Peptides against a protein of PDB entry 1ZZD. Designs and how they scored, part 8

Target 1, 109 residues: chain A of PDB entry 1ZZD
Amino acid sequence: FQVVNPYLLRDLVDLGIWDEGMKQYLITQNGSIQGLPNVPQELKDLYKTVWEISQKTIINMAADRSVYIDQSHSLNLFLRAPTMGKLTSMHFYGWKKGLKTGMYYLRTQ

## One batch from the design tools (peptide; aimed at target 1 Q55 G85 K86)

Design b1_p21_1 (made by RFdiffusion4)
Pose (drawn by RFdiffusion4):
Structure b1_p21_1 (pose): chain A 109 residues (1-109), chain P 21 residues (1-21)
Amino acid sequence: as target 1 above (109 residues)
Amino acid sequence: EEEEWHEEVLEELEEYLEEEE
């Protein structure tokens, strides 16, 4: 099989750019749209992959929501070019933000 | 900016560990 994010899908059809220079490109690009030459910036900002969102924002939104969480939440973390230093900063950042769950799985590479 | 943020968080961690010692 293979199916594209239906919201991203609706928008590519609405621009008529859902030509084949897409279904193919999208698959051999991990389903990323940044740097696609013919796509508006707003769409680029709206459809960021989790690999394209700073884990800083992920942790901040987790901290925000956490004051309303009686228990905890499964906070999966995603690192692109993982170094031991970046991981250390990620752990400490979540730690100093007072999170109960600093990390569920680390998905990487 | 993201790299500078990691350096800053690591500096804060080193300072914290020194205080804990």
Fold by OpenDDE base, seed 4:
Structure b1_p21_1 (fold): chain B 109 residues (1-109), chain A 21 residues (1-21)
Amino acid sequence: as target 1 above (109 residues)
Amino acid sequence: EEEEWHEEVLEELEEYLEEEE
């Protein structure tokens, strides 16, 4: 899995370039903004780094609340993950509730 | 289905970020 910093989305919103087109782009590009012409290069450089972790590592981190500073809950969001089909079988409402309080990682593959 | 789920997740994330502003 590639971990995408959720604050990337914050920055896109702050830039005023977040829209439906941008959303779809991120979905199709696994969270990469490198191909976006309307994003400042410095922002691309900031989010250029790839943090790859195994599924096992993700689970281990989620199980350890201590790694989530100021997070009451460990929630992982996934984009284009191999296990997405399995994850979609989970109670999505629970995920939404967790997102509101404890979203920490956005992951893609 | 996968893409639809991703869209919903991103929408919720957007709302979350807006609430934190």
Scores: peptide ipSAE 0.027, ipTM 0.411, DockQ to the pose 0.085
OpenDDE base, seeds 1, 2, 3, 5: peptide ipSAE 0.019, 0.016, 0.015, 0.015; ipTM 0.315, 0.310, 0.316, 0.297; seeds 1, 5 fail the geometry check

Design b1_p21_1_s1 (made by RFdiffusion4, then SolubleMPNN; from b1_p21_1, 15 letters changed)
Fold by OpenDDE base, seed 4:
Structure b1_p21_1_s1 (fold): chain B 109 residues (1-109), chain A 21 residues (1-21)
Amino acid sequence: as target 1 above (109 residues)
Amino acid sequence: DDDEFDKKELEKLKEEEKKKE
Protein backbone atom coordinates (compact mmCIF):
# COMPACT_ATOMS: atom_id res chain seq x y z
CA PHE B 1 0.00 0.00 0.00
CA GLN B 2 1.20 3.45 -0.88
CA VAL B 3 1.96 5.39 2.24
CA VAL B 4 2.57 8.81 0.75
CA ASN B 5 1.32 10.67 -2.29
CA PRO B 6 3.69 9.75 -5.12
CA TYR B 7 4.26 13.34 -6.14
CA LEU B 8 4.98 14.33 -2.57
CA LEU B 9 7.36 11.41 -2.33
CA ARG B 10 9.19 12.64 -5.38
CA ASP B 11 9.43 16.16 -4.05
CA LEU B 12 10.73 15.01 -0.71
CA VAL B 13 13.33 12.85 -2.40
CA ASP B 14 14.36 15.77 -4.56
CA LEU B 15 14.81 17.81 -1.42
CA GLY B 16 17.00 15.06 -0.03
CA ILE B 17 14.95 14.76 3.11
CA TRP B 18 13.14 11.50 2.46
CA ASP B 19 14.02 8.74 4.88
CA GLU B 20 12.35 6.34 7.25
CA GLY B 21 11.96 9.06 9.82
CA MET B 22 10.18 11.29 7.37
CA LYS B 23 7.92 8.45 6.38
CA GLN B 24 6.91 7.73 9.93
CA TYR B 25 6.38 11.39 10.62
CA LEU B 26 4.03 11.71 7.69
CA ILE B 27 2.11 8.65 8.80
CA THR B 28 1.52 10.19 12.19
CA GLN B 29 0.44 13.43 10.55
CA ASN B 30 -1.93 11.81 8.09
CA GLY B 31 0.30 12.77 5.21
CA SER B 32 0.60 16.43 6.10
CA ILE B 33 3.89 18.24 5.66
CA GLN B 34 2.69 21.51 7.11
CA GLY B 35 4.58 21.06 10.33
CA LEU B 36 7.96 20.30 8.79
CA PRO B 37 10.48 23.08 9.33
CA ASN B 38 12.82 21.96 6.56
CA VAL B 39 10.22 21.99 3.80
CA PRO B 40 9.79 25.08 1.63
CA GLN B 41 6.56 26.96 2.13
CA GLU B 42 5.73 26.72 -1.53
CA LEU B 43 5.67 22.96 -1.23
CA LYS B 44 3.46 23.14 1.82
CA ASP B 45 1.05 25.35 -0.06
CA LEU B 46 1.05 22.98 -2.98
CA TYR B 47 -0.09 20.03 -0.94
CA LYS B 48 -2.78 21.72 1.06
CA THR B 49 -6.17 20.11 0.67
CA VAL B 50 -9.70 20.99 1.67
CA TRP B 51 -9.22 18.65 4.61
CA GLU B 52 -5.95 20.14 5.74
CA ILE B 53 -5.95 21.06 9.38
CA SER B 54 -4.34 24.17 10.75
CA GLN B 55 -0.60 24.16 11.04
CA LYS B 56 -0.99 24.89 14.70
CA THR B 57 -3.08 21.78 15.15
CA ILE B 58 -0.50 19.73 13.31
CA ILE B 59 2.23 21.08 15.51
CA ASN B 60 0.18 20.34 18.57
CA MET B 61 -0.29 16.77 17.47
CA ALA B 62 3.39 16.49 16.75
CA ALA B 63 4.18 17.90 20.15
CA ASP B 64 1.82 15.45 21.74
CA ARG B 65 3.59 12.58 20.04
CA SER B 66 6.94 13.95 21.13
CA VAL B 67 6.33 12.42 24.53
CA TYR B 68 7.58 9.19 23.04
CA ILE B 69 10.97 10.70 22.29
CA ASP B 70 13.87 9.56 24.40
CA GLN B 71 15.52 12.22 26.49
CA SER B 72 18.80 13.79 25.48
CA HIS B 73 20.71 16.98 26.05
CA SER B 74 19.51 18.20 22.70
CA LEU B 75 15.97 17.41 23.68
CA ASN B 76 16.46 19.32 26.89
CA LEU B 77 17.22 22.42 24.87
CA PHE B 78 13.88 22.09 23.14
CA LEU B 79 12.11 21.69 26.44
CA ARG B 80 13.84 24.65 28.02
CA ALA B 81 12.41 27.10 25.54
CA PRO B 82 9.58 25.33 23.79
CA THR B 83 8.01 26.97 20.79
CA MET B 84 5.61 25.50 18.31
CA GLY B 85 8.37 25.28 15.75
CA LYS B 86 10.76 23.66 18.14
CA LEU B 87 8.18 21.14 19.23
CA THR B 88 7.58 20.15 15.65
CA SER B 89 11.29 19.86 15.03
CA MET B 90 11.67 17.86 18.17
CA HIS B 91 8.96 15.47 17.15
CA PHE B 92 10.48 14.99 13.74
CA TYR B 93 13.95 14.56 15.12
CA GLY B 94 12.71 12.21 17.77
CA TRP B 95 11.02 10.00 15.25
CA LYS B 96 14.13 9.86 13.13
CA LYS B 97 16.28 9.08 16.11
CA GLY B 98 13.92 6.43 17.35
CA LEU B 99 13.69 4.76 14.00
CA LYS B 100 17.42 4.85 13.51
CA THR B 101 17.85 3.18 16.83
CA GLY B 102 15.31 0.59 15.87
CA MET B 103 17.10 -0.13 12.66
CA TYR B 104 20.32 -0.43 14.57
CA TYR B 105 18.79 -3.07 16.77
CA LEU B 106 17.43 -4.91 13.79
CA ARG B 107 20.89 -5.06 12.35
CA THR B 108 22.60 -6.13 15.54
CA GLN B 109 20.05 -8.55 16.93
CA ASP A 1 7.43 -3.93 2.67
CA ASP A 2 5.82 -0.52 2.49
CA ASP A 3 9.22 1.02 2.00
CA GLU A 4 9.85 -1.23 -0.93
CA PHE A 5 6.55 -0.20 -2.45
CA ASP A 6 7.34 3.47 -2.10
CA LYS A 7 10.73 2.99 -3.69
CA LYS A 8 9.18 1.18 -6.59
CA GLU A 9 6.59 3.88 -7.01
CA LEU A 10 9.28 6.52 -7.05
CA GLU A 11 11.17 4.56 -9.66
CA LYS A 12 8.06 4.40 -11.81
CA LEU A 13 7.64 8.13 -11.58
CA LYS A 14 11.21 8.68 -12.63
CA GLU A 15 10.80 6.35 -15.54
CA GLU A 16 7.64 8.09 -16.63
CA GLU A 17 9.36 11.43 -16.51
CA LYS A 18 12.20 10.10 -18.63
CA LYS A 19 9.72 8.83 -21.18
CA LYS A 20 8.10 12.23 -21.43
CA GLU A 21 11.43 13.84 -22.28
Scores: peptide ipSAE 0.007, ipTM 0.266, DockQ to the pose 0.014
OpenDDE base, seeds 1, 2, 3, 5: peptide ipSAE 0.008, 0.000, 0.000, 0.006; ipTM 0.245, 0.190, 0.233, 0.244; seed 1 fails the geometry check

Design b1_p21_1_s2 (made by RFdiffusion4, then SolubleMPNN; from b1_p21_1, 12 letters changed)
Fold by OpenDDE base, seed 1:
Structure b1_p21_1_s2 (fold): chain B 109 residues (1-109), chain A 21 residues (1-21)
Amino acid sequence: as target 1 above (109 residues)
Amino acid sequence: DDDEFDKEELKKLEEYLKLLE
């Protein structure tokens, strides 16, 4: 079960560059779009993965306990019973709360 | 929990998520 940030997916579709090749690219690149030439820099900055942001930024995000806990609860709920609705809700909530980083999830069921 | 979110937004996002299946 593979999941990409739904907002990133939306933006890629809106750019008209989404296809099977792009899907495979994201899978192999763990959700990173940094190497894509046809993506605006603004989007690249917005959708940096956890591996592409600074460690300081990661620490700062973790320091926001309320948001972090809520996201963790959403993630745990998703892991227990992954559904499209729960996944969408998780990303929506994360995005709304300011977690605007690219995330790639791989789960084996 | 989905009831706490905008229904229209969720519906749109689900359409995009289907592209990953």
Scores: peptide ipSAE 0.042, ipTM 0.503, DockQ to the pose 0.026
OpenDDE base, seeds 2, 3, 4, 5: peptide ipSAE 0.008, 0.040, 0.032, 0.041; ipTM 0.225, 0.484, 0.428, 0.453; seeds 3, 4 fail the geometry check

Design b1_p21_1_s3 (made by RFdiffusion4, then SolubleMPNN; from b1_p21_1, 10 letters changed)
Fold by OpenDDE base, seed 2:
Structure b1_p21_1_s3 (fold): chain B 109 residues (1-109), chain A 21 residues (1-21)
Amino acid sequence: as target 1 above (109 residues)
Amino acid sequence: DEDEEDEKLLEELKKLLEELE
């Protein structure tokens, strides 16, 4: 699963482009909107920084808690024996420490 | 053996962190 910034979600909804396809796209792109042609550049610039900070925070947590990365290119993080509670705690801790905003969980079907 | 794997992972994560800075 992935965590999406709730303000990004709001902005995508306001643009009228939020749907199942967009959800799956964000999952495959680790929350990045940089490759979307129908998103204003201003919004890309705004969330570029947010995305980078988020990833930096996640990496810090991963290093601190010995989380595994599935292929360094994708930045998908896994625990050896993950539980929902453990994953939730890690993500909330990271977002609170880094972005200081809420989170929305996205899951693949 | 497990400790070595953890160390390797940590180094990789630190490298990625540096690239993000």
Scores: peptide ipSAE 0.016, ipTM 0.306, DockQ to the pose 0.064
OpenDDE base, seeds 1, 3, 4, 5: peptide ipSAE 0.016, 0.016, 0.012, 0.015; ipTM 0.353, 0.269, 0.348, 0.325

Design b1_p21_1_s4 (made by RFdiffusion4, then SolubleMPNN; from b1_p21_1, 11 letters changed)
Fold by OpenDDE base, seed 4:
Structure b1_p21_1_s4 (fold): chain B 109 residues (1-109), chain A 21 residues (1-21)
Amino acid sequence: as target 1 above (109 residues)
Amino acid sequence: SDDEFDKELLEELEEELKKLE
């Protein structure tokens, strides 16, 4: 299902607002923090550009932290123009990096 | 840029995948 954006996770932890409640909220909101009143607007604006984050970076950090919103521990990828080749490559990369599960959910911009 | 970086990665991985097939 969905993975927690590693940068977002870091920022939420730094804000001291990361907890089980926050986790559940993100699940229901498909990872969006836009509706959270206790999150600075600057942070909300920052994560409007989530699509600009390198997928390699996301995969690397996901493999390292393995923090997921959903219990499925599946990788969520963000692509503007996915192709079969691109998806296959990312799947392989995730596997090579030791992710417990491969790509499960793909989001397109 | 991220686009260039990702492109390079994908090309590399595609080559590796072909070797495994």
Scores: peptide ipSAE 0.019, ipTM 0.381, DockQ to the pose 0.391
OpenDDE base, seeds 1, 2, 3, 5: peptide ipSAE 0.019, 0.014, 0.011, 0.016; ipTM 0.316, 0.273, 0.268, 0.325

Design b1_p21_2 (made by RFdiffusion4)
Pose (drawn by RFdiffusion4):
Structure b1_p21_2 (pose): chain A 109 residues (1-109), chain P 21 residues (1-21)
Amino acid sequence: as target 1 above (109 residues)
Amino acid sequence: EAEKYLTEIKESEINDGFEDL
């Protein structure tokens, strides 16, 4: 099979750019839209992949919500070019933010 | 809260977001 994010899909049709220079490009690009030459910036900002969202924001939103969480939450973490140093900063950052669950799975590469 | 979080995701940097120690 293969299906595109329906919200991203609706928007590409509404711009008529859902030409084949897309279904194909999207698959051989991990489903990213940054750096597509013909897509508005607003769409680029709205449809970031998790690999394109700073794990800093992920952790901050997790810390924000956590004061309302009696227990904890499964906080999966995503790193692009993973170094031991970046991982260390990520662990400490979640640790100093007071999180109960600093990391569920680390998804990488 | 949903609007806040959507704004934060849209303004997020496109990287790992941490220093390489």
Fold by OpenDDE base, seed 2:
Structure b1_p21_2 (fold): chain B 109 residues (1-109), chain A 21 residues (1-21)
Amino acid sequence: as target 1 above (109 residues)
Amino acid sequence: EAEKYLTEIKESEINDGFEDL
């Protein structure tokens, strides 16, 4: 399976910082560039992994997409450290945003 | 009082969870 985003790879090459060491680092970090000091913050913000993105943002994006579709599509949510509070909040927040089915798939790291 | 306290704790945990989403 692919660990490194192909667009990220391109941008790292364009920055001139792509090498075998960088490749091994990204594999070890599951594709995350957040810890790299030689990467601009703009790229770090752009290339967040699923574990680094706010799930509230994902729910908002899904709700926005639902305006353009007749049927609610399947929603996948990812939590690094799930708690009862987070799970309950996701359920009610998704409901509040008007997701038709209210059903989502939860994955944990 | 105990039930009120438990409710406050649960609401606090939910609110904290919401902020951490």
Scores: peptide ipSAE 0.055, ipTM 0.421, DockQ to the pose 0.042
OpenDDE base, seeds 1, 3, 4, 5: peptide ipSAE 0.042, 0.042, 0.038, 0.053; ipTM 0.464, 0.429, 0.424, 0.408

Design b1_p21_2_s1 (made by RFdiffusion4, then SolubleMPNN; from b1_p21_2, 8 letters changed)
Fold by OpenDDE base, seed 4:
Structure b1_p21_2_s1 (fold): chain B 109 residues (1-109), chain A 21 residues (1-21)
Amino acid sequence: as target 1 above (109 residues)
Amino acid sequence: WEEKYLEMIKNAEVSDGFEDL
């Protein structure tokens, strides 16, 4: 799998902070830059990993799109630590938000 | 049955783990 977003890599290079040490750090952190003190907050906000994004937000965005499309797109959700409660909540929340198709695929860390 | 299902949906937001999505 891709650990480092290519656009993130570009931006880190442009900042002049990309080196082997940072590469190894990102690998260890599964692509997260949130812990890097020398990265602007704007970039941290931009380059959140799927594990750092609220899946509720993803569902909301998908639901919003579903208003404008006849056939629902496939929806992929990511959970770091899935529980039955979370899964149930996701399913029913998605349904409540008007998703024509339930969760298509779930990925876990 | 539909009413029960709707009730489940209604309560989904207060279910365990919802805030952690």
Scores: peptide ipSAE 0.044, ipTM 0.426, DockQ to the pose 0.055
OpenDDE base, seeds 1, 2, 3, 5: peptide ipSAE 0.042, 0.028, 0.023, 0.024; ipTM 0.441, 0.367, 0.394, 0.358

Design b1_p21_2_s2 (made by RFdiffusion4, then SolubleMPNN; from b1_p21_2, 9 letters changed)
Fold by OpenDDE base, seed 4:
Order: C-alpha cells, then sequence, then structure tokens
Structure b1_p21_2_s2 (fold): chain B 109 residues (1-109), chain A 21 residues (1-21)
C-alpha cells in the first residue's frame, strides 16, 4: 500500500522537508499534505488525495472524455462520508452528464 | 414513472448532498 505519491515525495525532498517525521505524518494523514504549513499552496493544490478532490469534477471530466473513450470502462468515485443524498446526487448527476452506460465503483474512506 | 425519473435527473444539482460532491 503506497501512501505517498512518488512525485510528491520528490518535491518534498527538493523542499528539504522530507524526514522520518514527515513520513510518519503522511502515514497518519493518509497521504494528505493539506495540513502542512511549510508546503506551498501550489503543491497542495497539485497533490490532493482522492478524498480531497471534488467527485463532481471527476464526473465532469469523465463525461467530457466519454466522447472519446469506451463507456465499458469503469469510473471510480470516492466519498469520505457517503450519504444517501450524496449517492443519489452522484448517480443522477452522472446520468445527466451522459454517463448512462458507465459503471460506478464507490469507495469510502 | 419515466417522467418522474427525468425530473429527478433535472433537479439532481439541487438535491440533497450535491454540494458536497
Amino acid sequence: as target 1 above (109 residues)
Amino acid sequence: MEEEYLEKIKNAEVSDGFEDL
């Protein structure tokens, strides 16, 4: 199980802030750097975990790509705190965006 | 039944929980 994105690791090393403490921090935070004060915001924006990005955005991107990709490919969606409302909204929004034949795999934290 | 389903789809953006996606 890889917690740290290899490119993130590189950038943290380049920043000179990678150490054992940082490693343990990232493990406890499931790879999130959002809480680190010594990391530039630009990197935080770049290295969002699956739990920190909008699933609506993911659906939008998938819908945009649907013109060019086989709909037999599955779409993975991630929700930290799923509710019936969120699930319903996600389903209908996906449908509205044209992912009618798309298979959704929901993962929860 | 189909019309009701379509209405749900049309209103999905205002449904509960959508803002948190």
Scores: peptide ipSAE 0.048, ipTM 0.396, DockQ to the pose 0.055
OpenDDE base, seeds 1, 2, 3, 5: peptide ipSAE 0.034, 0.045, 0.036, 0.044; ipTM 0.420, 0.405, 0.409, 0.335

Design b1_p21_2_s3 (made by RFdiffusion4, then SolubleMPNN; from b1_p21_2, 11 letters changed)
Fold by OpenDDE base, seed 4:
Structure b1_p21_2_s3 (fold): chain B 109 residues (1-109), chain A 21 residues (1-21)
Amino acid sequence: as target 1 above (109 residues)
Amino acid sequence: WEKEELERIKNAERSDGFEDL
């Protein structure tokens, strides 16, 4: 399976920091570059893994997108450690934000 | 007292869940 986003790979190559060591590091970090000191912050912000992104932000983005789409879109959410409180909060937050379709799929780590 | 405490717990749980999204 692919651990590294192909666009991230390109950008790391362009930075001249891609090597076998970097590859192994990313494998051990499940594709995360957040811990790398030699990567610009803007790239870290761009290439957050699904586990590093605030799901609230995802809900907000989905709500924003829904303004431009007529059909309901599926919403996929990712939680490292789901709790009933989190799930309930996500559901109601999505509802509050006016999503046409609530949470469609939840992934856990 | 029990009702108020239960409500506080519920609110805290909801708040914590929301902040962790």
Scores: peptide ipSAE 0.032, ipTM 0.361, DockQ to the pose 0.042
OpenDDE base, seeds 1, 2, 3, 5: peptide ipSAE 0.025, 0.029, 0.031, 0.022; ipTM 0.302, 0.412, 0.397, 0.394

Design b1_p21_2_s4 (made by RFdiffusion4, then SolubleMPNN; from b1_p21_2, 10 letters changed)
Fold by OpenDDE base, seed 2:
Structure b1_p21_2_s4 (fold): chain B 109 residues (1-109), chain A 21 residues (1-21)
Amino acid sequence: as target 1 above (109 residues)
Amino acid sequence: WEEKELELLKNAEVSDGFEDL
């Protein structure tokens, strides 16, 4: 499991803020930089983790791909605090978007 | 999925409750 994105590591080094403390912070935060005050917002927007991205966007991207591909594809979805309501909404939304396969791999934080 | 079940799924109301992560 890679905690720190290699491109993020490069950018943090270029900012001169990479050290052992930063490394331990990122480990504790599962790779998230959203809480760091000394990181530009542009980098925060660029380096969102799977737990910080709307899964609706992921479904939209998968639906867009399904229109143009003839091959089967798998979809991984991530939720911090899954509820039955959220899971149901995700399923129905994916279906309405015309996903060819109803098979979703759900992961939780 | 059976055709009837697929129709029900397509016509179901979708909530935005899953967008908040």
Scores: peptide ipSAE 0.018, ipTM 0.329, DockQ to the pose 0.061
OpenDDE base, seeds 1, 3, 4, 5: peptide ipSAE 0.017, 0.015, 0.018, 0.016; ipTM 0.323, 0.310, 0.248, 0.273; seed 3 fails the geometry check

## One batch from the design tools (peptide; aimed at target 1 S54 M90 Y93)

Design b1_p22_1 (made by RFdiffusion4)
Pose (drawn by RFdiffusion4):
Structure b1_p22_1 (pose): chain A 109 residues (1-109), chain P 22 residues (1-22)
Amino acid sequence: as target 1 above (109 residues)
Amino acid sequence: DEEEEELIEELEEILEEYDDLM
C-alpha cells in the first residue's frame, strides 16, 4: 500500500502541486516536506515530522500537560544524529522538568 | 550532599552544551 497524511494531502491538491513530483519524492524522503522547492513555509511549519521537532519542545509540552496527569504518560523520544551527549542532555532536561516518565522508547538513527 | 551538587552542576553544563535536544 502507501497513503499520505490526509491533511497534508488536501493541501497539496488545493495547490495543484500534487503532481507526481510528490507522491514519489515524499516516499523517498521519509515523508518530509521541509526543503521541497514548491511548498509554502506555513505548510512546512505545520507538517514537521517528529524527527524535525526539537525533543526540547516535546519535553516542554509533556511537562506542561503533566501537572494535570494524576499518573504519567508514555513519552517516546526521537533523536536524529544521536550522540551520548545529546541523550544525556535529553534525560537531564526531562529529569529537571520533574517528569515521572523521562523516556518510554528511544527511536533513533 | 556536595557530591550531588557537583554532579548536578556538571549535568547543567552538559545540558547547556547540548540544549537543542536534536
Fold by OpenDDE base, seed 4:
Structure b1_p22_1 (fold): chain B 109 residues (1-109), chain A 22 residues (1-22)
Amino acid sequence: as target 1 above (109 residues)
Amino acid sequence: DEEEEELIEELEEILEEYDDLM
């Protein structure tokens, strides 16, 4: 099952608003921060994009380019733009178990 | 390229912090 996005987790920790209550809130909201009044709109806009892109869409986009395994990374996704790569990574790291089994990195062409 | 390496480094740091927090 989905856990809190690691990028979002970092940002919430940096804001000093991360706690067990916040964790439970995000779980019940499927990771959405749109309803949180104490989160800057800039962050909401950023993570809205991540939240709105389905796993299937991201996987398909990655598959259309290249899935590569090298010596240092469990999975490299080759994308044309770093921004898209960052979004892909944020999605793949959405599950705790996924983080434990391997790291997904983004590569530009 | 340089921008890609910076992104990878940032990602690695996030993953390390995430693992410690969870």
Scores: peptide ipSAE 0.016, ipTM 0.283, DockQ to the pose 0.031
OpenDDE base, seeds 1, 2, 3, 5: peptide ipSAE 0.012, 0.012, 0.015, 0.008; ipTM 0.289, 0.301, 0.339, 0.270

Design b1_p22_1_s1 (made by RFdiffusion4, then SolubleMPNN; from b1_p22_1, 11 letters changed)
Fold by OpenDDE base, seed 1:
Structure b1_p22_1_s1 (fold): chain B 109 residues (1-109), chain A 22 residues (1-22)
Amino acid sequence: as target 1 above (109 residues)
Amino acid sequence: SAEEEEKLKELEEILKKNSSLE
């Protein structure tokens, strides 16, 4: 289950930019703030580790949720330095875990 | 299923030629 980093949440609230739109953005972006234009670069640098969350872990979370949900859900993956091998591995791993729907979003940093 | 097996085989063959997921 996806949970927003409590420190990130605090900082976004302190900036006054936390709202429903921001919440939905973070959900679709797996917690990444790197693409937000209204976030100071210092915060992006500080929370760069969020982007570094193992894509394998994200796939595991998605697979786990899919066991209890009747409909397919989107899977969003973000890679710093994607290679053909890495992309293939992700698709292979996802398929092996029962994720029958394709990757909804693929983003690079 | 047959479709699943074929897809897995295809991906596995590609993986043999490339690096694995970190």
Scores: peptide ipSAE 0.019, ipTM 0.314, DockQ to the pose 0.270
OpenDDE base, seeds 2, 3, 4, 5: peptide ipSAE 0.009, 0.015, 0.006, 0.016; ipTM 0.247, 0.253, 0.209, 0.291; seed 2 fails the geometry check

Design b1_p22_1_s2 (made by RFdiffusion4, then SolubleMPNN; from b1_p22_1, 9 letters changed)
Fold by OpenDDE base, seed 4:
Structure b1_p22_1_s2 (fold): chain B 109 residues (1-109), chain A 22 residues (1-22)
Amino acid sequence: as target 1 above (109 residues)
Amino acid sequence: DEEIKKLLEELEEILKKNSDLV
């Protein structure tokens, strides 16, 4: 099934552009934000990298990130997740950038 | 974080209902 990156969701909320319309957009666009004109290109690039990961890996990562959202100490668990071995350098970069954003948010909340 | 978690859960529920496991 379609999975949404929790860090993407957070970033959209932080940008103040999350609403019902955005939700429906993500649903119809299979979680892609590439077509959104009001999203910074840097963010598109970041999540484009994540998008290139296999769906199975994305699901696993999303689950891990959900734990991260719930538990601040789950970062280490996420880093040690079995999916880490399946990541390419590019995927890892995108993933790592996403985690950093999440960590930043966690620190500022 | 709790807000995001709730939003994520709601969204995933919708997506799960609308699509088969890929």
Scores: peptide ipSAE 0.060, ipTM 0.623, DockQ to the pose 0.020
OpenDDE base, seeds 1, 2, 3, 5: peptide ipSAE 0.023, 0.058, 0.042, 0.027; ipTM 0.386, 0.566, 0.551, 0.491; seed 1 fails the geometry check

Design b1_p22_1_s3 (made by RFdiffusion4, then SolubleMPNN; from b1_p22_1, 8 letters changed)
Fold by OpenDDE base, seed 4:
Structure b1_p22_1_s3 (fold): chain B 109 residues (1-109), chain A 22 residues (1-22)
Amino acid sequence: as target 1 above (109 residues)
Amino acid sequence: MEELEELLKELEEILEKNSDLT
């Protein structure tokens, strides 16, 4: 079961290392960034512990723009609906534990 | 791999649309 975290993609973009080569690498590695030398270890550790949810759920959440992350290391999640709160919390459980700042905020509309 | 390619494509499109958030 292959899972790609949409926010991982954003983080890679923010790092300025996202390109076609990186995309192809992820494909060959089934979405894993653990083997990438140009990715900070902190980020690897963070996403290593992220709870896995269905790809469909992730895509739906992102596509509906129901959840937003303010900053990568300041996990502020903004949800349009409270019902997404539990799923988001589970999905980002690893982030909460992996963040050095320990900041995890879930906000709903 | 095809499924992953499609997923990544969709994610890229979503990220592009949401680029104003970051």
Scores: peptide ipSAE 0.045, ipTM 0.484, DockQ to the pose 0.021
OpenDDE base, seeds 1, 2, 3, 5: peptide ipSAE 0.035, 0.039, 0.030, 0.030; ipTM 0.479, 0.507, 0.448, 0.465

Design b1_p22_1_s4 (made by RFdiffusion4, then SolubleMPNN; from b1_p22_1, 11 letters changed)
Fold by OpenDDE base, seed 3:
Structure b1_p22_1_s4 (fold): chain B 109 residues (1-109), chain A 22 residues (1-22)
Amino acid sequence: as target 1 above (109 residues)
Amino acid sequence: DELEKELEKKLEEILKKNSSLE
C-alpha cells in the first residue's frame, strides 16, 4: 500500500492533471513525478527526494536501456552528453514502453 | 486500467509534440 504525498496531490489538482491514471502512474514510480513532461520543472525540483538523487545512476541505466531498445541510434547522443532533461525524457519513454514495473524493481534494490 | 491508459495516451501526445528524445 502506497500513499500519495498530500501536498503533491494538491499541486497536481491545481494543475488540473490529477486523475486515477495519474495516481496509478505515481504508484508505479514510487511517488516520483520526475518523468512527467507536463509538470513544471520547479515542481519536480520541489518534490525531488534524497532517494531519487542518490539513485540517479539507476535511473540513468534504466533510461539508457529504454532508448537502446527502441532507438539505438539515439543512444550515442544521450551517452555522450546526458543532461537531466534528456534523462527525464528517456525515463518517461521507458515508462511508455512498459518499463514502469522495471523501474519499480530497480528502486527497491 | 482504462484510466491509466488514457493518461498514458495524453502524455505520449505531449512527448511527440516536444520531441525531447532527440
Scores: peptide ipSAE 0.022, ipTM 0.243, DockQ to the pose 0.085
OpenDDE base, seeds 1, 2, 4, 5: peptide ipSAE 0.020, 0.008, 0.019, 0.008; ipTM 0.248, 0.275, 0.253, 0.275

Design b1_p22_2 (made by RFdiffusion4)
Pose (drawn by RFdiffusion4):
Structure b1_p22_2 (pose): chain A 109 residues (1-109), chain P 22 residues (1-22)
Amino acid sequence: as target 1 above (109 residues)
Amino acid sequence: DPYLDFRKLIAQREKEDGPSDF
């Protein structure tokens, strides 16, 4: 099979740019839209992949919500060009933010 | 729409949070 994010999908049709320079490009690009030549910036900002969101923001939103969480939450973490240093900063950052669950799975590469 | 609102929140927060080293 293969199906595109329905919200991203609606917007590409609404711009008529859902030409084939898309279904194909999208698949051979991980489903990313950054650096597509014909897409508005607003859509680029709205449809970031998790690999395109700083794990800093991920952790901050986790810290925000956590004061309302009696238990904990499964905080999966995503790193693009993973170095031991970046992982160390990510662990400490979550640690100093007071999180109970600093990391569930690390998804990488 | 909660999904779109949440997405916009993520986009705004990433501007506020600024760059990181990881």
Fold by OpenDDE base, seed 4:
Structure b1_p22_2 (fold): chain B 109 residues (1-109), chain A 22 residues (1-22)
Amino acid sequence: as target 1 above (109 residues)
Amino acid sequence: DPYLDFRKLIAQREKEDGPSDF
């Protein structure tokens, strides 16, 4: 498991904000840069962790691909703070979008 | 770059999809 991917590292270096303090910060934040005030929003959007990405978007993209291939067996979904409401909504949304197989892999933090 | 292209696509789609509870 990589806390900092090489693309993010490159961009932080290019911004001139990479140092030991930044490294330790990212470790404590499990790779999240969302709380950094000196990082452009574009980069924050680009380098969201799996826990910060909309799973609705992931389901939409999977549904779009399902027109050509069946990938339901390998679809992993990630929720930082799962609730019964979120799980129910996500399950039914996936079903509504035509995913052939239900949720096989749910990851929680 | 396939990785960056995919990450950019996700970011774009998130904006298009609007707010979500999950």
Scores: peptide ipSAE 0.620, ipTM 0.933, DockQ to the pose 0.800
OpenDDE base, seeds 1, 2, 3, 5: peptide ipSAE 0.605, 0.619, 0.618, 0.610; ipTM 0.933, 0.933, 0.933, 0.933

Design b1_p22_2_s1 (made by RFdiffusion4, then SolubleMPNN; from b1_p22_2, 11 letters changed)
Fold by OpenDDE base, seed 2:
Structure b1_p22_2_s1 (fold): chain B 109 residues (1-109), chain A 22 residues (1-22)
Amino acid sequence: as target 1 above (109 residues)
Amino acid sequence: DKELEERRRIAEEMKKVGPSDF
């Protein structure tokens, strides 16, 4: 069961490019709009799927958020093709950035 | 400082593992 992000839907409607073809495209592309030539880059950046963002960025965001919270937090990371090297690097990088806990959840595509 | 020491240790371990994109 896949649902298009309602905010993405709104923005695509505002762009005037939403139609049944676009809907089917998104379904086949698992929600990705990165391949659409008629979508502004700013929207592509905004609506990156979890598989299209750097997990380093996610770690950075978590670290930045941790500045204002004392409690440890869970962190979900997503890798399309995880390797031991990537996992180890992510773990150490998270620790280097000052996260109180390591990676809590790992999801794969 | 224990925290600094641990971070340094981890940094050295990262060097051994090598860089990896993620």
Scores: peptide ipSAE 0.058, ipTM 0.409, DockQ to the pose 0.084
OpenDDE base, seeds 1, 3, 4, 5: peptide ipSAE 0.045, 0.050, 0.056, 0.052; ipTM 0.416, 0.426, 0.317, 0.399

